# Designs tried in a protein design run: peptides against a protein of PDB entry 2AKA. Part 53

Target 1, 299 residues: chain A of PDB entry 2AKA
Amino acid sequence: MEDLIPLVNRLQDAFSAIGQNADLDLPQIAVVGGQSAGKSSVLENFVGRDFLPRGSGIVTRRPLVLQLVNSTTEYAEFLHCKGKKFTDFEEVRLEIEAETDRVTGTNKGISPVPINLRVYSPHVLNLTLVDLPGMTKVPVGDQPPDIEFQIRDMLMQFVTKENCLILAVSPANSDLANSDALKIAKEVDPQGQRTIGVITKLDLMDEGTDARDVLENKLLPLRRGYIGVVNRSQKDIDGKKDITAALAAERKFFLSHPSYRHLADRMGTPYLQKVLNQQLTNHIRDTLPGLRNKLQSQL

## One batch from the design tools (peptide; aimed at target 1 L7 L11 R292 N293)

Design b2_p23_2 (made by RFdiffusion4)
Pose (drawn by RFdiffusion4):
Structure b2_p23_2 (pose): chain A 299 residues (1-299), chain P 23 residues (1-23)
Amino acid sequence: as target 1 above (299 residues)
Amino acid sequence: SSELETELETIFEDIDTMKERLE
């Protein structure tokens, strides 16, 4: 039903101002990744526009509830900017930065208060993800020293919940067994039943190696599987993001790689969008029947 | 707040309707 994701979108809007309550548990996807995993590029490739803050280290300092709605027209709106329509995605990026600084005292720390961003676009399927601060060790920033723990604690508040599906994002040019995202997903989902794996930067692996075993779901099995993507950034005449060309380059990569050509139809951003739309819809269908009564008891 | 309560009641009615459609 094309109606389930929108219904949960209303619930997320309603609970955006309700502080942390460990018992509240909406069906949703939390995006978890190490700071080197390229998780921003995955989201920007869904939207087809660069719109996320840029900087060294952390990009998301407040949870970003990103609600993507397939539309004939292209614009964005923030719940905290009532009625305003953003058509220039550079301004969207600037608003994320400004609203974040408005809340965070230090210009580098984090806050649990969400930013609720809805994007209407022909480039997206109906899908909602909650992007969370990326994980890192060296608090190389400017306050606080326990920042690693503050980030991990914020991630745990989301992903310890049973109705929270985990989108674990890991770069292929690293030791995937040591992926921060897959490890934290294993701490709260030991059976791998509610984690969806995303492998990025497949085109950056060392010569003569590949990630076929992980992509085939053999090496680090997850019930919901892995999807690989690449960010082959193409710019148009004005030097801006060209998503049609970028998606074609990604498609060419999978079709031409001897290790991946037989999986190409199950790799790439368009397929990932399809999979997330499907899994999120089915998950909501599964959890909605008991939801109203459960919420009353938990509030 | 009263506003939030009214909004949630409306959403709960929609959840009940949605549940009937799923059945």

Design b2_p23_2_s1 (made by RFdiffusion4, then SolubleMPNN; from b2_p23_2, 13 letters changed)
Fold by OpenDDE base, seed 1:
Structure b2_p23_2_s1 (fold): chain B 299 residues (1-299), chain A 23 residues (1-23)
Amino acid sequence: as target 1 above (299 residues)
Amino acid sequence: SEAHQEELEKLFEEIDELNEKLK
């Protein structure tokens, strides 16, 4: 089963090379969430490096196929520049920004054409995620007034696919009933069969409030449940706080919190990574029968 | 391209082989 994720990675790369990416029903996990929901921080915490674009407004403007591969060495490779190994993750960030701007222009528009990034690291489990643009209602800069709908349409190209799992990222310090991530997930997965909930910003909730009912899967039940995480604050990110230290603080948060202590072993970024690895592996296995025929019919 | 087609065929064969192993 250890080779299933690498196989899908090779499929993703092969189909990307022929320009067929957007309409393929590959077994994959799409990451959805509102702007500032904490998606980028979750992904960076998996890698243990700062490598994603940061800023206000829409940061992710193209789908990012992030392929994490457990390896003895640490480096990154892009499909669009094969053979170049990136060991400086700041250069990875810059390449994402440059490649995004190359296709979208300088107006901060969006494009459905994926960027394929593979990260080799001893600190990751095999895991592939498709990071999608954050949902927004407010255009920024020179963005068209219909940018909200453009983003929505792009997300729908992925999340409507039967073999697409949905990682719905929602902040705990906002009304969960109004979560952009859970709304779009409910639209395409009304029975909650394909959706995994991630609850961020648990440390930013008002005193006397908690997300226990959500995390216990009692408020808005998902078959695959919810996992809470605590990301670095923007101050911590700007200050280049060590991700390892942040992960330790996350563990401490769950263990010491009266409402979450009993859930602590099923919370946090490391647990999320393990769950996603297992979920993706099992999902690939379950979808493997007939996959060839399905893919061939889409060519 | 021919190279891409060959890679896809290889991947499809690997899928078939894995399916046989997982039965």
Scores: peptide ipSAE 0.388, ipTM 0.894, DockQ to the pose 0.794
OpenDDE base, seeds 2, 3, 4, 5: peptide ipSAE 0.371, 0.366, 0.386, 0.382; ipTM 0.891, 0.887, 0.894, 0.893

Design b2_p23_2_s2 (made by RFdiffusion4, then SolubleMPNN; from b2_p23_2, 15 letters changed)
Fold by OpenDDE base, seed 1:
Structure b2_p23_2_s2 (fold): chain B 299 residues (1-299), chain A 23 residues (1-23)
Amino acid sequence: as target 1 above (299 residues)
Amino acid sequence: SEEHQKKLEELFKEIDELNKKLA
C-alpha cells in the first residue's frame, strides 16, 4: 500500500501536464476553509517549514497540489520547473507567489490552474493535499466584486467529485455553525461521508468555553470525525518561531487542558498527518478498482 | 503529446497491476 499515494501523485502530474486537472475524479483530499481559518499553518506544520504565501485577504489564489514525500533528503520541486531542486523554503514561497502572479496578474485574481509542488522530507509522511483558496465575502485590492462566487465555483470543481475527500478547516474561536468550511462540505457531502473536520485556534477560545463536544463528534457529526490542532500565532510566525517547538507546545496544550486531556492522543498536527496518510491510502485503495476506466472516460 | 500518452499508458498499466495485487 506504500506505493498508492506516489501513484496518484504521478497521475496528478501527468494530467496537469495536459491541462485536464480540474475535471478529473482522482482520489484526493481537498482542503477548504475560510480566510484566516489556519489552513496554511496546518500545511506548513506538516512540512516543518515556512513556505506558503502569507498576508491579509486571499493568500492562496490557485489550487496548490501539495505532494509530501518521505525521503532521506529535504527539498522541493515544482512541476512547472522540472529539474530545479529548492532547498531554501523561502525560495519555494517566492516561486509560489511568482507563479501565481504570472497567471492571475497583479490584481490578485484567482485561477483554477493548479500549482504542483512536491516536497521531499524526512519529517513528513506520504500525503497529498489540494490546498484551495480561502473562502471570503470581501474583495480586496483590485479583486472583482464577485470574487466570493469565483472562489466558490473553483472549490466546487474539486469538492463535488465523488472521489474527493474534504479536509474542512474551521477555527474554534468562531461560531462553528457558521463555518464556511463545514457549510460547503455539507452542501456537497450532506451525509458527512467524505469530510474530515479540523478545528484550529483552540488556544484562542474564550475562557470558560471549549470545543469538546465538536471534537468528540457530538455536535456536528462527521463519519470521519474531527481533529483539533493548535497552530503558531501570527506573532510566532512573524518571529520565526520554530515549528518543532510549536508542535511541542501543541502537545502540551492538549495534555494540560481539562476539556481535551482525554483526547490528547487523538489530537494535534502529528496525529492529523498520520490520519490523513491512512485515510488517503485507504481511499485510493478503495477507489482503485475501475479507476483507469473512469479516468479514460474523462479524457 | 506522444510522450504524455505513453506516460499515461504506463500509469494505467500500474493501476491494473496494483488492482491485481490487491484483489
Scores: peptide ipSAE 0.377, ipTM 0.885, DockQ to the pose 0.780
OpenDDE base, seeds 2, 3, 4, 5: peptide ipSAE 0.355, 0.346, 0.376, 0.363; ipTM 0.879, 0.873, 0.885, 0.881

Design b2_p23_2_s3 (made by RFdiffusion4, then SolubleMPNN; from b2_p23_2, 11 letters changed)
Fold by OpenDDE base, seed 1:
Structure b2_p23_2_s3 (fold): chain B 299 residues (1-299), chain A 23 residues (1-23)
Amino acid sequence: as target 1 above (299 residues)
Amino acid sequence: SSELQKELEELFEELDKLNEKLK
């Protein structure tokens, strides 16, 4: 069943080459969340490398189709520069920034044209995610005043598709009832059938408070449930703290926390990666027959 | 395009093989 994800990756690549990616209802997982919700950190924790653009405001400005492939070797490849293998993940980050700027210009605008990045690693499960721009209400720099709506419109192109699963990333140290991720998910998936909740920043909650009810799926029920994670702090990221050490600290956090200990085996980045791999694989299996029929009818 | 059609046909053949293995 693990071979289904690589198959869909080839479909994604083929359609991207023709410029029709946004219009196809491919089985995929779209990652949504507000700015600073921790999306980039979750993705980097999957890879075990720092490779995504960092900064204030809107960092992701184009959809990033991130294809993780389990391999004996570690390197990255972009669809827009085939044949070039990146082994330095700083160069991967720089290429994302350069390719983003090439299309959007220097005004920090957004573009719906995806960047396709494939990462081969012995430390990943097969998994494809579409990282989308973070939702914001405040324009930065030379961004147009309607940037919030431009981002929302871009997200809607993905999350409205029936075959799109939604990874809704919300910080625990903010009011979850006002989560941008959960709001947009509820708008397009009112029954919570396609949404997987990720709760970040559990380590930054006020003393005496916890997200137990959310993580137990009791507060805002999703059919696919919630998974809590603990990401590196900005200080840790700036200091180049080892991701492996951070993952160990995450495990320790859940095991030692009185409110989360009983959930510890169903929490954390490694568990999230496993769940997403399984969810995506099953989703592909269920949707591909119908997709094949649709595609064949268009040929 | 003819190239896309060929790629899709190959992918569908692979899918069929995988489906047979999953039965």
Scores: peptide ipSAE 0.104, ipTM 0.742, DockQ to the pose 0.610
OpenDDE base, seeds 2, 3, 4, 5: peptide ipSAE 0.062, 0.067, 0.071, 0.078; ipTM 0.717, 0.720, 0.717, 0.725

Design b2_p23_2_s4 (made by RFdiffusion4, then SolubleMPNN; from b2_p23_2, 15 letters changed)
Fold by OpenDDE base, seed 2:
Structure b2_p23_2_s4 (fold): chain B 299 residues (1-299), chain A 23 residues (1-23)
Amino acid sequence: as target 1 above (299 residues)
Amino acid sequence: SEAHQKKLEELFEELDKLNEKLA
């Protein structure tokens, strides 16, 4: 079972090398959410490093296939520059930005061509995620006026696939009934069979309010449930607060909060990573029958 | 390319073996 995710990673790399990555129905998890929903922070918290582009507006402008691999060493490698090992994660961030700009230009446009990034670390479980551009309604800079629909069309290429699980990231300090992530998930997965809910910004909710009903899977039920997380604040990110310290603060938040204390062992970023590893592993196993024939027919 | 095709064939064989083992 431990070799299932690495095997799928090798398939992803092989198909990406022949330009077929976007059209394949590989068992994978696509990450969806509105801009500023906290997607990048969740992914960085898995790695324990700052390595994703930051800023206002659309930050992720190409799909990022993030392959986390448990190992004794810590380094990153891009598929587009094989053999180059990155140990400085600021250089990883710069490479993502440079490779994005090489394809999209300086107008902050988007491209459906994935970036494949593998991160080896002793601090991660085997896990592959496809980070997708954040949904937005407002073009920024020189973006085309139809950027909202371009992003939506790109997301649909992934989330409509039968073997795609959906990690729907929603901020708790906004109306969850109007979550862009949950809306798109409901559109393509009306029975909630493929969707995992992540609720961010629980620490930023108004006093006297909580997301208990959502986290208990009672408000908008998903078969795979919801997991709450607390990311670093923008001030903490700007101040380069250590992610390990932030994860400890997250644990303390859930344990000390009257509405979440009873759920604390099933909340937080470390638990989310564990659940995603298990769900992806099981999902790969369940999709193995006939997968070869399906993939060959798509070539 | 021939190299890519060979790699894919090897990966498919690994998938088949794993599928047989888990069946």
Scores: peptide ipSAE 0.303, ipTM 0.858, DockQ to the pose 0.800
OpenDDE base, seeds 1, 3, 4, 5: peptide ipSAE 0.298, 0.288, 0.276, 0.296; ipTM 0.853, 0.847, 0.844, 0.853

Design b2_p23_3 (made by RFdiffusion4)
Pose (drawn by RFdiffusion4):
Structure b2_p23_3 (pose): chain A 299 residues (1-299), chain P 23 residues (1-23)
Amino acid sequence: as target 1 above (299 residues)
Amino acid sequence: SAETEELEAIFEDIDTMKEKLEE
């Protein structure tokens, strides 16, 4: 039903101002990744526009509830900017930066208060993800020293919940067994039943190696599987993001790679969007029947 | 009060949605 994701979108809007309550558990997807996993590129490729803050280290300092709605027109709105319509995605990026600084004392720390961004676009399927601060060790920034723990604690508040599906993002050019995202997903989902794996940077692997075993769901099995993507950035005449060309380059990559051509129809950003839309919809269908009564008891 | 009324309206929509799923 095309109605389930929008219904949960209203619930997320309603609970955006309700502080942390360990018992509140809406069906949703939390995006988890190490800082080197390229998780921003995955989201920007869904939208087809660069719109996320840029900087060294952390890009998301407050949870970003990103609600993508397929539309004939293209614009964005923040719940905290009532009635304003953003059509220039550079301004969207600037608003994320400004609203974040408005809340965070230090210009590098984090806050649990969410930013609620809805994007209407022909480039997206109906899908909602909650993007969370990426994980890192060296607090190379500017306050605080325990930042690694503050980030991990914030991630755990989301992903320890049973109705929270985990989108674990890992770069292929690393030791996937040592993926921060897959490890934290295993700590809270030991049976791998509510983690969806995303492998990025497949085009950056060492010569003569590939990620076929992981993509085929054999090496690190997850019930919901893995999807691979690549960010083959193309710029148009003005030097801005060209998503049609970028998606074609990604499609060419999978069709031409001898290790991946037989899986190409199950790789790439369009397929990932399809999978997330489907899994999120079915998950909501599954959890909605008991939801109203459960919420009353938990508030 | 307005936030409570909005949440109650969402609960009514959840009940309607549940009935449609049972069909």

Design b2_p23_3_s1 (made by RFdiffusion4, then SolubleMPNN; from b2_p23_3, 13 letters changed)
Fold by OpenDDE base, seed 1:
Structure b2_p23_3_s1 (fold): chain B 299 residues (1-299), chain A 23 residues (1-23)
Amino acid sequence: as target 1 above (299 residues)
Amino acid sequence: SSHQKELEALFQEIDELNQKLQQ
């Protein structure tokens, strides 16, 4: 079973190389969320490095196929730059920005063409995620007026696929009933079979409020449940606060919070990573029968 | 093409894995 995620990674790379990635129903996890939902921070917390573009508005403008591979060494590789090993994760961030701008231009437009990034690390479990552009309602800067619809259409290309799991990232300090992530997930997965809820910003909720009912899967039930996480603040990111220290603070948050203490062993980034590894592995196994025939019919 | 051969090899690996999982 340990080789199933690497097999899908090789399939993703092979299909990317022939330009057919967008229409394939590979067993994968698409990450969806509104702007500033904490999506990029969740992914960086898995790696333990700052490597994703940051900024105001739409930061992710191309799908990012993030392939995490457990290894004794730490480095990154891009499919578009084969044989170049990146050991500086700032250079990884710059390469994502440069490769995005190469395709989209300077107008902050979007492209459905994925960037394939593989990260080898001793600190990760084998896990592949497709990071998608953050949902927005308001164009910023030189973005086209229809950018909301362009993003939605791009997301729909991934999340409508039957073999796509959905990691729906929602901030707890906003009305979850209005969560863009949960809305799009409910549109394509009305029974909540393919959706995993991630609740961020639990530390930023109003005093006397909590997300206990959501995290206990009582309010908006998903078959795969919810996992709460606490990300670094923007100030902590700008201050280059160590991710390991942030993960320790996250653990302390759940253990010390009256509403979450009983859930603490089923919360936080390390638990999320473990669950996603297991769910993806099992999902690949369950979809493996007939996968070849399905993929061949799409070529 | 080299890419077609790679895909064929991957599809064969899927078939082999399916056989192992059914045993």
Scores: peptide ipSAE 0.419, ipTM 0.894, DockQ to the pose 0.745
OpenDDE base, seeds 2, 3, 4, 5: peptide ipSAE 0.396, 0.370, 0.395, 0.380; ipTM 0.889, 0.879, 0.887, 0.883

Design b2_p23_3_s2 (made by RFdiffusion4, then SolubleMPNN; from b2_p23_3, 12 letters changed)
Fold by OpenDDE base, seed 1:
Structure b2_p23_3_s2 (fold): chain B 299 residues (1-299), chain A 23 residues (1-23)
Amino acid sequence: as target 1 above (299 residues)
Amino acid sequence: SEHQKELEKLFEEIDELNKKLAE
């Protein structure tokens, strides 16, 4: 079963190469969330490196197919520049920005054309995620006034697919009932069969409040449940706080918090990574029968 | 043609895996 994710990675690359990306129903996990929900931080914590674009407003403007591969070496490769190995993750960030700008222009527009990035690392489990643009209601810069709908339409191209699992990222310090991630997930997955909830910013909740009911899957039940994480603060990111140290702090947070201590072994970024690896592997296995015929029919 | 060959190879691998999983 360890080879199932790499197989799908090769499928993703092959279909991307022939320009058939948008309408494929591959078994995959799409990451959705509002702007500043903490999506980028979760992904960077998986890798243990700072490599995603940062800034205000819409940061992710193209789908990013992030393929994590466990390896003895650490480097990154882009499908659009095969043969070039990136060992400096700042250069990875710059390449994402450059490739995004190349297609979208300088107006901070969006494009549905994916960027395929593979990261080899001894610190990751095999895991593939499709990072999607953050949902927003406010255009920034030279963005068109209908940017919200453009983003929504782009997300719908992925999350409406039957074989697409949805990683819904929601901040705990905002009203969960108004979560952009959970709203879109509920729209396309009303029974909560394909959605995995991630709750960020648990450390930023008001004193005397907690997300225990959410994390225990009692408030807004999802079949696949919720996992809480604690990401680095923006100050920590700007200060280049070590991700390993941040992960240790996350563990300490859950263990020491009265409301979360009993859940601590089922919380945090490392646990999330394991769950996603298992979920994706099992999902690929379950969808493998008939996959060939389905894919061929879409060509 | 190179990409088509890769896809064909991948489809064959899927078929083989499906056979193994069905056992």
Scores: peptide ipSAE 0.363, ipTM 0.879, DockQ to the pose 0.740
OpenDDE base, seeds 2, 3, 4, 5: peptide ipSAE 0.347, 0.351, 0.347, 0.354; ipTM 0.876, 0.876, 0.875, 0.877

Design b2_p23_3_s3 (made by RFdiffusion4, then SolubleMPNN; from b2_p23_3, 14 letters changed)
Fold by OpenDDE base, seed 1:
Structure b2_p23_3_s3 (fold): chain B 299 residues (1-299), chain A 23 residues (1-23)
Amino acid sequence: as target 1 above (299 residues)
Amino acid sequence: EEQQKKLEELFEEIDELVKKLQE
C-alpha cells in the first residue's frame, strides 16, 4: 500500500506556507506531557540523534512539526529555510533555538506558530509528530505569570481537533493519576479513543513498584493502549551516551524485568515508533476522504 | 500563485488515493 504519511507532510508544508494550516483538521499525532515527562527523549530516540533543545523549564516553546522520513541518507531540513540541508544535528538544535527565539523573543515566551522540521534517516519509519510545549505550573525566568494557561491554550488548539491523535507522555516515577498528559487527554478525549499512552522512566520507579497494570491497560484504559519506554538518564544525555546503546539497554530492561518480560515485545522505543507509524497511516486512510473534501473547498 | 498550484497538485494526489481506497 502506498505510504500516506509523505502526502500529509506535503499538505502540512503547503498549508503552513500560506498560513492556513490551522484551518485544516489534519490527521496528526500531538505529543503532550509535563516538562520533564521525557517527550524530547522519545523523539530523539526515534531519530537516534540529539537535536532537540534541552534545559531547565520550558524547552519546547513553539509547536514542532517533526516529519520523519525513511531515506538512504541522513539529514534535516526546515521549512523556514528551504534548500539548506543539515547533516550536523547539533546545528539542527541550534536552528530550533534560534528560530524559536526569533519569534518569541528573549523572554522565553511561547508562540503557536509551528516549526516544521523534516528529518531524513535510514533509521526511522515514516512518521509525523507535533511536539507541543510541556505543561507547567511554574513560570521560569521572564515568562509571564499566566504561562501555564498560554501553554494549555496552545495545546488545546491541537488536541481538541477530532483528527488529532494524542501521544500522552507520562513518567512512571510520578503519580499517574495526576499526569498532566493523561488529564488533558481525558479532557478532550474522555472515551480514550484518540489517546496513546507512553510511560517513561520505568527504570526510575521505586523498588517493589511497577507500572504493569497501566501497561496492561487495566488501570486507566485507553483504546489504543500504553507503551512503556526507557529513555536515557539526564546524566547519559549530558554525557552524550549513544542512543543505540540506550535502545539496547531499554530492550534488556523489559526482557529482564519480572513485571514487564511478558510485555517486552510490545514495549520500547522501536515498537512505539512502529505502532505510531501504523496508527498514523490508518488514521490518514480513515480521514483522507474528508481531507480531500476540505482541500477541494480551498481551491 | 505557486501555492495554489501546489494545492491543486496535492488535491489531485489525494483525490487519486481516495479513489483507490474506495475500490
Scores: peptide ipSAE 0.309, ipTM 0.875, DockQ to the pose 0.664
OpenDDE base, seeds 2, 3, 4, 5: peptide ipSAE 0.299, 0.300, 0.286, 0.283; ipTM 0.872, 0.872, 0.870, 0.868

Design b2_p23_3_s4 (made by RFdiffusion4, then SolubleMPNN; from b2_p23_3, 13 letters changed)
Fold by OpenDDE base, seed 3:
Structure b2_p23_3_s4 (fold): chain B 299 residues (1-299), chain A 23 residues (1-23)
Amino acid sequence: as target 1 above (299 residues)
Amino acid sequence: SEAEKELEKLLEEIDELNKKLAE
């Protein structure tokens, strides 16, 4: 069972190499959310490193296939840079930016061509995620005026696939009913069978308010439920706050909060990682009988 | 191509896994 995710990783790499990315219905998890929803922070918390591009507006402009692999060693590899091992995660960030710019140009446009990044670490569980561009309504810089629709179309290429699970990232300090992530998930998964809800920014909610009903799956029920997380603040990120310390603070937050204490064991980034690993593994297992036919059709 | 060969290998591995899961 532990080797199922690595198997799919190899499939992803092989299909990417033959240029068939758009037509693939591989078992995978697509990460969706509005800009500033906290997607990048969630992913970095899994790795325990700062390695994703940061900035205003659309940060992710190409799909990032992030393949986390539990290993005794810590390094990263790109599919487009075979044989190069990255041990400095700042260089990983720079490579993502450079590779993005190489394809999209300098106009901050988007491309549907994925970047494949594999991270080996003793601190991760086997987990593959496809980070997608954040949904936006306002063009940034010299982006085309229809960038919102371009992003939407790109997302739809992934989330409409039957074997795609959806990690819908929504901030708690905004109206969940207006969550871009949950809206798109509901559009393509109306029964909530493929969607996992992540609620970020629980620590930024107004005093006297909480997301208990959401986290208890009572407000907008998803079959796979919701998991709350507390990411580092922008101040913490800028101050280079240690992710390990941030994870401890997250645990403390849930344990000490009167509305979340009873849920604390089913909240937080480490629990999210475990759940995603398990769900992806099970999903791969369930889809394996159908994968053979799909593979043959591509040969 | 090299990628096609890899896919063929992966297909075989999937077949083996499916067999194990069916047992």
Scores: peptide ipSAE 0.291, ipTM 0.858, DockQ to the pose 0.579
OpenDDE base, seeds 1, 2, 4, 5: peptide ipSAE 0.290, 0.273, 0.291, 0.280; ipTM 0.857, 0.851, 0.856, 0.852

Design b2_p23_4 (made by RFdiffusion4)
Pose (drawn by RFdiffusion4):
Formats: sequence, structure tokens, C-alpha cells
Structure b2_p23_4 (pose): chain A 299 residues (1-299), chain P 23 residues (1-23)
Amino acid sequence: as target 1 above (299 residues)
Amino acid sequence: AAELTAELESIFDDIDTMRTRLS
């Protein structure tokens, strides 16, 4: 039903101002990744526009509830900016930065108060993800020293919940067994039943190696599987993001790589969008029947 | 508080309708 994701979108809007309550548990996807995993690029490739803050280290300092709605027209709106339509995605980036600084005292710390961004676009399927601060060790920033723990604690508040599906994002050019995202997903989902794996930067692996065993779901098995993507950034005449060309380059990569050709139809951003739309819809269908009564008891 | 309550009641009515359709 094309209606389930929108229904949960209304619930997320309603609970955006309700502080942390460990018992509240909406069906949703949390995006978890190490700072080097390229999780921003995955989201920007869904939207087809650069719109996320840029900087060294952390990009998301407040949870970003990103609600993507397939539309004939292209614009964005923030719940905290009632009625305003954003058509220039650079301004969307600037608003994310400004609203975040408005809340965070130090210009580098984090806050649990969400920013609720809805994007209407022909480039997206109906899908909602909650992007969370990326994980890192060296608090190389400017306050606080325990920042690694503050980030991990915020991630745990989301992903310890049973109705929270985990989109674990890991770069292929690293030791995937040592992936921060997959490790934290294992801590709360030991059976791998509610974690969806995303492998980025497949085109950056060392010569003569590949990630076939992980992509085939053999090395680090997850019930919901893995999906590989690459960010082959193309810019148009004005030097801006060209998503049609970028997606074609990604398609060419999978079709031409001897290790991945046979999986190409199950790799790439369009397929990932399809999979997330499907899994999120089915998950909502599964959890909605008991939801109203459960919410009353938990509020 | 009252505004939020009214909004949630409206959403709960929609959830009940949706549950009927799923059944």
C-alpha cells in the first residue's frame, strides 16, 4: 500500500517534539555508519542533489528524518519552517546548518532534537530514513572529548528499539569485518534480522580484490542482504551534481566488473531505493496492526 | 498539549481505518 510510509511520516512529524522515551517504537530505518563510509553520498544520490552539510568529520549533528516522496515536481520543506518551499538545494543545505547551530551550543557537538526534512522529487521513491551522526574515534573537532560515546549513545537510543530497521553503511575499501556499522548492528541485532547492509566505494578497492563474497551474502550473512553502490560523481556544465550521468556511470561499473556483472541488477542506487521502499513498507504493514494500542500504553 | 492530543486522535482514526483495510 502506497499509504503506509505516508502514515508513519505523520507519526514521525507528531513525535518530532516529543523527547526521548525508551518505550516509543515507530517502524522506521536508522542510517548507521562510520564517518568514512560515505553515507552522505548514498543519500545525495537518492535525491540527485547535493544538500547535506559539508565538513571534516561529522555531517549530521542532529538526527535527520529524511522523508522522500516521489513527485512530478521537485522541492523540499522542513517541519520547522512552516509553509516554506525550498527549490534550491544549496539553501536546503544552509538551513540544515543554521537550524543545527541554532540548537548546538558548541559548533561541533550533537543534539537528539530531530530536523524533519521532506523532499518531493522525480528522482526518488517513497522512502523514509533517519540519518544519524557517523561514528569516529579521534574527537578531532572542538568539543567534546567523549564525543565518540555521545554519538554511540545517541545511535543506541534509536537502534536498540525492536521496530528500528538498521541501514548499516560500510566502505568496501576497508576491513569489512571491522566495520563500525556492522559491529554496532551486531550488538543490538545479533541474529542479523533487522539490518540491511550497504557497501559503498566498491570502485575504490585495491587492484585484484573485490567484495563479491559479502555482496553475495556469504561472508557476513544478513537476512535482508547487502546492496553495493558507487559514487561516480559527474558535474554538469555549471559544475553541479548530474545524477542521470552519475547513475549511468554506476550502472556501467557493475555491468563491466567481472566480479559483479552477474549481480548488477541487484546493485546500485535505483535498486537500493526499490529495496528500502519495499522492506520499509512491509515492515510497517507488519507493525501497524498493534501500533495504536501499544502507543497509548507507552506515552 | 491539546493541539498534539487532537493531532494524535486524528492519526489514530486513520490507523484504525488502515487496520480495517489490512484485515

